# Peptides against a protein of PDB entry 6DSZ, part 11

Target 1, 361 residues: chain A of PDB entry 6DSZ
Amino acid sequence: NYVVTAQKPTAVNGCVTGHFTSAEDLNLLIAKNTRLEIYVVTAEGLRPVKEVGMYGKIAVMELFRPKGESKDLLFILTAKYNACILEYKQSGESIDIITRAHGNVQDRIGRPSETGIIGIIDPECRMIGLRLYDGLFKVIPLDRDNKELKAFNIRLEELHVIDVKFLYGCQAPTICFVYQDPQGRHVKTYEVSLREKEFNKGPWKQENVEAEASMVIAVPEPFGGAIIIGQESITYHNGDKYLAIAPPIIKQSTIVCHNRVDPNGSRYLLGDMEGRLFMLLLEKEEQMDGTVTLKDLRVELLGETSIAECLTYLDNGVVFVGSRLGDSQLVKLNVDSNEQGSYVVAMETFTNLGPIVDMCV

## One batch from the design tools (peptide; made by RFdiffusion4, then SolubleMPNN)

Design b1_p8_6_s1 (from b1_p8_6, 6 letters changed)
Fold by OpenDDE base, seed 3:
Structure b1_p8_6_s1 (fold): chain B 361 residues (1-361), chain A 8 residues (1-8)
Amino acid sequence: as target 1 above (361 residues)
Amino acid sequence: MKALESLE
């Protein structure tokens, strides 16, 4: 009896950092197809806590903290449109992952979007937004006592959304998105009314952005607004201020992922298709009235890693590089470069065995 | 590098 130990998936398709196990613990959560791995980040490295099997491929994984929660909750959406909100509970040595809420958010009618599933959470935890189908934006209201995730659709006039995020510091939940039409790519904003179940006009728009604009980063206060990443340019817009840079170094390879380093949005890690790791810097200017404005944007090359599917900053200059195509890594960012001019040092490497061909024998 | 200051 060869117990073919079914090899666990090793390719990483998502990662997030937050306080899931407790208010004090820093956690790394890793999605590997249908598996969720939970770690505590320690000075000695990653301590495994729990592994959870999901009823499908994880398509969205986001941590969020509703008002009055002591620790983060986990939102998961599968590729088969099963949604859940998970909570970590520990009582002595007993560890439980509790489903607070669940639901299926599949529509009977709609064209699945070519750019795949996008799931986003409002920074004030008022709603979850889902772009699943062309011409629809799905909303899941976040109510504390609701065990059933109920959703409704709002019609989008823009049929080809590339990326979407909720903005920070908005009185009403506000989305910012890149979309494509026959005239090119554009950026638009909408306010989302939970009461009326409709879009209202957002605070700003930018028509005719770069043709290859592919990612939206929502920037926290005090800056607010959004960063738009293209092939040739990086732009910032908040309704009052516009700033664009076109650093030649980003033209060499497409940026494919990002992660915020500073809570205030002053620094972001960027990864490209060649495994280059960059730091995007937002330089601040403090005005005489105490307002903070964006002075400049800069991009610095840090070094090379495995090709990142996802990046997450942990602490103390340590970054987890989640890779689908190569080995995942823990890397240290150093203030001083090595002899090769790199600021990146690999601390640990996690072997990727590639796609598990489930040969049903 | 200034970009990596205050990470440690």
Scores: peptide ipSAE 0.266, ipTM 0.893, DockQ to the pose 0.832
Fold by OpenDDE base, seed 2:
Structure b1_p8_6_s1 (fold): chain B 361 residues (1-361), chain A 8 residues (1-8)
Amino acid sequence: as target 1 above (361 residues)
Amino acid sequence: MKALESLE
């Protein structure tokens, strides 16, 4: 009996940052297929804290902080539709990852969406939203006392959702999504009623966006609204303000991931399929009444990294580049360029050994 | 670069 010690997965499927281990610690959480790696971000680099085996491939991984929690909780959804909410507990040197809630959210009827699983959390932690199947939006109400994750479906008229996010600053949970129909791609919003288990009309819509619009970024207050990223354009809309840019540099390769740098949504990192790293800037204008409005959008090339599956801004200009296709990296953003004109310096590289071919013998 | 200001 050759116990082939299966090599641990090295390809990164997702990464998130937050305060999972404590209120004070900054963590990096990395999903590698069925493995969750938890790090503390320190001045010396990434300190490993815990590795957790999951009962399936991680499809969604999101940190969230319900009202009255001192630290973030972790939502995980697997590719087999097992959902859980995890909490980190430490007692002295003993470290436990506790399942606060769990459930299976698979439906007996539904066409799995070809674009895969999307999981999102309302910024006010009222619900989790899941796009698992075409024409359905699954809602998991967030209740602190419920150890069993209960979900319900709302019918979505838009069958081909490309991406979806919850908006910030909405009285009711409000989704913003890009969808495709025979006329092209469009952006729409819906309010989600937990009481009635239905959609209400959202605050705004934008018909006929760019044909290759692929990502929605929800922008926090004071700007609010959303950024829509396409192949050729980046657009902002909040119901009152619309702004679009078409920087030629983004046409060279498809933007595939993003991460917010500033808590107020003034800057975002963007990664493309060539491993180029960009900064998207939201330039503010302060009105005489004290309101903040978007004045302009700008994109700047920072440098080149491994092809990012996910990006996570940590602190002090340090970015984790999670790669599925190449080596993951810890990189530093510098104010001054190097001799090659790059503002990106690799600090650490994490070797990707490629796909684990599960040879089921 | 202005885009990288206040990250240090």
Scores: peptide ipSAE 0.266, ipTM 0.893, DockQ to the pose 0.826
Fold by OpenDDE base, seed 1:
Order: sequence, then structure tokens, then C-alpha cells
Structure b1_p8_6_s1 (fold): chain B 361 residues (1-361), chain A 8 residues (1-8)
Amino acid sequence: as target 1 above (361 residues)
Amino acid sequence: MKALESLE
């Protein structure tokens, strides 16, 4: 009986940072196909805590903290549309990952979207939103006592959604999305009514954005609004203020991932298809009435890494670079550049052995 | 670089 030790997947397809093991611990969670790895971030590096096998390829992985929870919960959606909410529990040396809720959210009828699965969580934890199929937005209401993830669909008039996020600071759950029609790409907002199971008019829209606008970043308070990332431009809109930049340096390669550095949304990491790492900066202006507004946007080249599938800022200038195509890295951002002009130093490299062909014999 | 201030 040859126990073929199935080689563990090494390609990273998702990562998230938060407080999953405790309120005090900073965690890095890494998705590698069907495997979830949980680390504690320490001054000495990443300490492994637990590995979890999932019943399918992880397509969505998001941390969220409902009101009254002491630590974050984990939402996972698989490529086969199995959804679960996971909780970490430790009792002495015994570590358990508990399924709080689960469900299958597959529809019998629908065209799977060409841009793949998108999963988002309302910042106030009122609902989960899923873009799985063209012309549909699936809503999972978040209820503490519900062990069964129930979902309903709202019809989208916009058939070709490119990306979608929930906005911050909205009285009702509000989505912001980039969509394509015959006239080009546009940004629109909708309020989501849980009661009526419909969309209401959102606070703003922006018609005729850049033709290759591909990503939406929801910006927290005090700025609010969203950043739209394209091939040639980065734009900000919050309903009252619009600002656009077109830095020549981003035209060299497509930006493919992003991660927020500051809790207030002042800085974001950006990664492109050549493995370049950028910082996007939101410069604030304080008004005489104490209102904070966006003054300017800037992009700075930090250095080069492996081609990021996902980025997550940890702490103290440390960034995890999750790579599907190359080795994943733990990197340090330094205030001073090295002799080559880079502000990025590799601290640790995690070898990617390539796609594990599951030869089911 | 100012972009990297307060990360240390």
C-alpha cells in the first residue's frame, strides 16, 4: 500500500489578515486550492497554528466581525458554491474550527459570470453579497442564530458586472460596482433592501469610466466612497468629490490586486502582472469645520516581488505576497531604499512547486 | 519615502 503522500498545494489563490484566533492575535490566513492555512503573526515571523482541508477549491475567503463577537469569523465560498461561516475555538491545547453556518448557494439556472465568483461582506455585517451569475446579485442575510445560510437573488439590470464592493458609512447596505454595456464601462451604486428584497437607487453613479476599469476599492470613513482602478487611471468618487490620476508608471503592467494598509484608508498596496509593488496614497485635507476630504491621489513604486495573486499588509511594514505563478513572500517595507532604489526586502520565501496535478489513480 | 512613514 503505497501511501502516496499527496503533495500539499503551494500555489496561493487567496489571503486575508485579521483577528481570527483571538481578539489580540494578528492572523494571516492563506488559501491554497482546497487547503486553508492559519498563522499567527509574531515579531519573529509567521507561526503556524492550524491547517484545514475544505470540501472544494476556495473561491472566496473573507473575515468579518458581527456586533458582539470578540473575534473575527471566516466566510468561505468554494468553487462548487458551498458556503460556510467558520469560528476558531481553542480550549487549552485543543484547537477546533467550528462551522457556525453552512449552505449551498448554487442556482439551477444562470450563466456563470466570465469574471468568476465575487463575494463581499457589508462592513456593518448586515449581509453577504455574491456575484455568481450574470444579471443576479445573491444576498445572504447575516443572522446570529441561523445555522443554515439562506440566500435570495436580486435581479441586476446590469448584466456584465466587472467588480463589486459594499461601501462604508451607509445607512442601508450599499453596493458599488463597475459594469460594462455597449457604451463602455460605468460605475453605479445600489442600496440593498433586505425587507423588500430589491435594489433601491444608490447615492451616486459615474458614467463612462476608463474602458479597462477592473477593480473597486471601498474606502472607509472619513473619506468614504470608492476607488476605481483601470489600466491607465485611478479614480476616486464619493458622491460629492471626484478625482482622477493617470500616472504613466501604471501603464507598463496591469494592476491585478490591492490591499488596504491604513484602517482609515489613507494607503493601499497595489500589485501588477510584472510583480511591481506600489503604494497608493490618499492625501487628506482638513476643513475648518473638522470635515476630512480627499486632497490628492499619489502612486509610488516601492519595488518588485513575486507576481501577486493577493496582497495583505500585516504590521510594522511587513507584507505577505501570495503568489499563484511564483513563490509567495514575506517582505519588509523600509523607509530608506537599498542600493538598487528598492524599498522592498524579502524576509521569507515560500517555494511554489507548481500545480499539483491530482492524479486520482 | 513619505509613503512608508509610520510603518516602523
Scores: peptide ipSAE 0.270, ipTM 0.893, DockQ to the pose 0.828
Fold by OpenDDE base, seed 5:
Structure b1_p8_6_s1 (fold): chain B 361 residues (1-361), chain A 8 residues (1-8)
Amino acid sequence: as target 1 above (361 residues)
Amino acid sequence: MKALESLE
């Protein structure tokens, strides 16, 4: 009887950084199919803390901190539409991952979206939004006392949503999304009414964006608004200011992931399908009245990594590159380039053994 | 590179 010890999954399909184990600890959380790996980020590198098995492939993994929580909570959605909110608790040497809330958010009727599952959290922690099916936006209200995640659907007129985020600095929860219709791709905003369970008109829209606009980045205050990333262009819009750049360097390969570096939204890491790592910069201009406005957008090539499925900035110029197709990496960003003109140095590489072929014999 | 300033 050869017990083929099934190797643990090594392909990364998600990563997030935050304060999950404590208020003080910086954590890296890595999703590898059905497994969640929790690390503490230290000056010496990644310290493993816990591995958690999930009852399905992790499709969404997001950290969030409700008002009055000392540390982050973890939202997970599986590919089978099982949702949970997890809390880390440690009592001496005993480490427990507690389910604060759970629910199944599957609908009996709906076409699963071709671009897969999108899950987003309102920056003020009022709700979770889910794009699971075409023409539907699912809302999970965040209530502290509710152990059961209840959801409702709002109908979207826009059937083909490409990407969606919650905006910052909005009185009501407001989504910004890229969608496609027969006329092209467009950006629209909606306010989400929890009371009426409907969309209200959002603060702005932009019709006829780039044909290959694929990602929305919500920008925090003081800038606010959103960045729209395409194949040829990067645009910013906040309802008042519009700015677009078309740097030739981004046309060479499709940008597929992003991560915010600065809390104020001044810098973002971008990864493309060739493993190139970029910095997107938002240059500020301070007006005489003290208002901060966006002056310019710039993109700078940093170097090359494994093809990122996800990126997360840790601290001190260290970035985790989560890869599905190649080896995941810890990389250091240096102020000075090496002899090859790269600002990226690999610190650690995590071998990806590829898909476990479950040969059911 | 200015883009990498104040990361350390």
Scores: peptide ipSAE 0.269, ipTM 0.893, DockQ to the pose 0.831

Design b1_p8_6_s2 (from b1_p8_6, 5 letters changed)
Fold by OpenDDE base, seed 4:
Structure b1_p8_6_s2 (fold): chain B 361 residues (1-361), chain A 8 residues (1-8)
Amino acid sequence: as target 1 above (361 residues)
Amino acid sequence: MEALKSLE
């Protein structure tokens, strides 16, 4: 009986950064198929803390901090629709990943969406939203006392959702999404009523966005609103202000991932299909009344990396580039360019051995 | 690059 020790997966399909192990620790969490890797970010690099096997491919991985929690909790959804909320506990040398809540959120009826599973968390931790099936938006209310994740569906009239996020600074949980209909792609918002289990009209909509609009970024306060990324354009809308740019440099390859650098949403990393790394900048204007508004958007090319599936800004200009197609990297952003004009320096490379074909022998 | 200021 050759116990073929299944090679550990090396392709990265998700990554998140936050304070999972403690309030003080900065963590990098990496999803590699069914495996979760937990690191502490140190001045010397990534320190491995724990590896966790999941009962399926990780489809969604998000950190969130409910009111009154000292550290972040982790939401995971698998491709088999198993949901859990995980907590890190350490007692001396004993490290435990505790399931705070779990549930299966699969529906008996529904067409799985072609764009895959989308999972999002309300910034105020009121609910989790899931786009699993066409024409449905699943809601998991977040309650501290519930060990069982209960979900309900709201009918979504827009059958072809491309991407969806919760907005910041909304009195009620509010989603913003890109969808496609026969007339093109559009952006719409809905408020989510937990009480009535329905959508209410959101604060704004934008019809006829770019035909290839593919990503929504929720922008935190003070700006609020959302960024919509397309193939040719980047747009901002918050209900009161609209701004669009079409930098020629982004037309060369499709932007496929993003990550917020500044807590206030002033800078975002963007990665494209050629492994180019960009900085998106939101320029602020302070009004006489003390309100902050968006003045302009700009995009700067930083350099090249492995093709990113996910990006996470860590600290001190260090970025983790999670790659599915190539080697993952830890890179440093420098204020000054090198001789080639790049602001990106590879610090560490993590070899990707390719897809593990589970050959059931 | 100005875009990278304050990251160091």
Scores: peptide ipSAE 0.334, ipTM 0.919, DockQ to the pose 0.837
Fold by OpenDDE base, seed 2:
Structure b1_p8_6_s2 (fold): chain B 361 residues (1-361), chain A 8 residues (1-8)
Amino acid sequence: as target 1 above (361 residues)
Amino acid sequence: MEALKSLE
């Protein structure tokens, strides 16, 4: 009996940052297939804290902080539709990852969406939203006392959702999504009623966006609204203001991931399929009444990294580049360019050994 | 680059 010690997965499927281990610690959480790696971000680099085996491939990984929690909780959804909410507990040197809630959210009826699983959390932690199947939006109400994750479906008229996010600053949980129909791609919003288990009309819509619009970024207050990223254009809409840019540099390769740098949504990192790293900037204009409006959008090329599956801004200009296709990296953003004109310097590289071929013998 | 100000 050759116990082939299966090599641990090295390809990164997702990464998130937050305060999971404590209120004070900055953490990096990395999903590698069925493995969750937890790090503390320190001045010396990434300190490993815990590795957790999951009962399936991680499809969604999101940190969230319900009202009255001192630290973030972790929502995980697996590719087999097992959902859990995890909490980090430390007692002295003993570290435990506790399941606060769990459930299976698989439906007996439904067409799995070809674009895969999307999981989102309302910024006010009222619900989790899941796009698992075409024409359905699954809602998991967030209740602190419920150890069993209960979900319900709302019918979505738009069958081909490309991406979806919850908006910030909404009285009711409000989703913004890009969808495709025979006429093209469009952006729509819906309010989600937990009480009635239905959609209400959202605050705005934008018909006939760019044909290759692929990502929605929810922008926090004071700007609010959403950014829509396409192949050729980046657009902002908040119901009152619309702004679009078409920087030629983004046409060279498809933007595939993003991460917010500033808590107020003034800057975002963007990664493309060539491993180029960009900064998207939201330029503010302060009105005489004290309101902040978007004045302009700008994109700046920072440099080149491994092809990002996910990006996570940590602190002090340090970025984790999670790669599925190449080596993951810890990189530093510098104010001054190097001799090659790059603002990106690799600090650490994490070797990707490629896909684990599960040879089921 | 101005876009990277305040990250240091």
Scores: peptide ipSAE 0.329, ipTM 0.918, DockQ to the pose 0.833
Fold by OpenDDE base, seed 3:
Structure b1_p8_6_s2 (fold): chain B 361 residues (1-361), chain A 8 residues (1-8)
Amino acid sequence: as target 1 above (361 residues)
Amino acid sequence: MEALKSLE
């Protein structure tokens, strides 16, 4: 009896950092197809806590903290449109992952979007937004006592959304998105009314952005607004201020992922298709009235890693590089470069065995 | 690099 130990998936398709196990613990959560791995980040490295099997491929994984919660909750959406909100509970040595809420958010009618599933959470935890189908934006209201995730659709006039995020510091939940039409790519904002179940006009728009604009980063206060990442340019817009840079170094390879380093949005990690790791810097200017404005944007090359599917900053200059195509890594960012001019040092490497061909024998 | 200050 060869117990073919079914090899666990090793390719990483998502990662997030937050306080899931407790208010004090820093956690790394890793999605590997249908598996969720939970770690505590320690000075000695990653301590495994729990592994959870999901009823499908994880398509969205986001941590969020509703008002009055002591620790983060986890939203998961599978590729088969099963949604859940998970909570970590520990009682002595007993560890439980509790489903607070669940639901299926599949529509009977709609064209699945070519750019795949996008799931986003409002920074004030008012709603979850889902772009699943062309011409639809699905909303899941976040109510504390609701065990059933109920959703409704709002019609989008823009049929080809590339990326979407909720903005920070908005009175009403506000989305910012890149979309494509026959005239090119554009950025638009909408306010989302939970009461009326409709879009209202957002605070700003930018028509005719770069043709290859592919990612939206929502920037926290005090800056607010959004960063738009293209092939040739990085732009910032908040309704009052516009700033664009076109650093030649980003033209060499497409940026494919990002992660916020500073809670205030002053620094972001960027990864490209060649495995290059960059720091995007937002330089602040403090005005005489105490307002903080964006002075400039800069991009610095840090070094090379495995090709990142996802990046997450942990603490103390340590970054987890989640890779689908190569080995995942823990890397250290150093203030001083090595002899090769790199600021990146690999601390640990996690072997990727590639796609598990489930040969049903 | 100045960009990496305060991470340690």
Scores: peptide ipSAE 0.338, ipTM 0.921, DockQ to the pose 0.839
Fold by OpenDDE base, seed 5:
Structure b1_p8_6_s2 (fold): chain B 361 residues (1-361), chain A 8 residues (1-8)
Amino acid sequence: as target 1 above (361 residues)
Amino acid sequence: MEALKSLE
């Protein structure tokens, strides 16, 4: 009887950074199919804390901190539409991952979207939004006292949503999304009314964006608004200011992931399909009235990594590169380039053994 | 690179 010890999944399909284990600890959380790995980020590197098995492939993994929580909570959605909110608790040497809330958010009717599952959290923690099916936006209200995640659908007129985020600094929860229709790709905003369970008109829209616009980045205050990333262009819009750049370097390969570096949204990491790592910079201009406005956008090539499925900035110029197709990496960003002109140095590499072929014999 | 200042 050869017990083929099934190797643990090594391909990374998601990563997030935050304060999950405590208010003080910086954590890296890595999703590897059905497994969640929790690390503490230290000056010496990644310290493993816990591995958690999920009852399905992790499709969404997001940290959020409701008002009055001392540390982050974890939202997980599986590919089978099981949703949960997890809390880390430690009592001495005993480590428990507690389910604060759970629910199944599958609909009986709906076409699963071709671009897969999108899950987003309102920055003020009022709701979770889910794009699971074409023409529907699912809302999970965040209520502290509710152990059962209840959801409702709002109909979207826009059937083909490419990406969606919640905006910052909005009185009501407001989504910004890229969608495609027969006329091309467009950006639109909607306010989400929890009371009426409907969309209201959002603060702005932009028709006829780049044909290959694929990602929305919500920008925090003081800038606000959103960045739209395409194949050829990067654009910013906040309802008042519009700015676009078309750096030739981004045309060489499609940008596929991003991560915010600065809390104020001044810098973002971008990864493309060739494993190139970029920094997107938002240059500020301070007006005489003290208002901060966006002056310019710049993109700088940092170097090359494994092809990122996800990126997360840790601290001190250290970045985790989560890869599905190659080896995941810890990399250091240096102020000075090496002899090859790269600002990226690999610190650690995590071997990806590829898909476990479950040969059911 | 100026873009990488203040990360360390």
Scores: peptide ipSAE 0.334, ipTM 0.919, DockQ to the pose 0.839

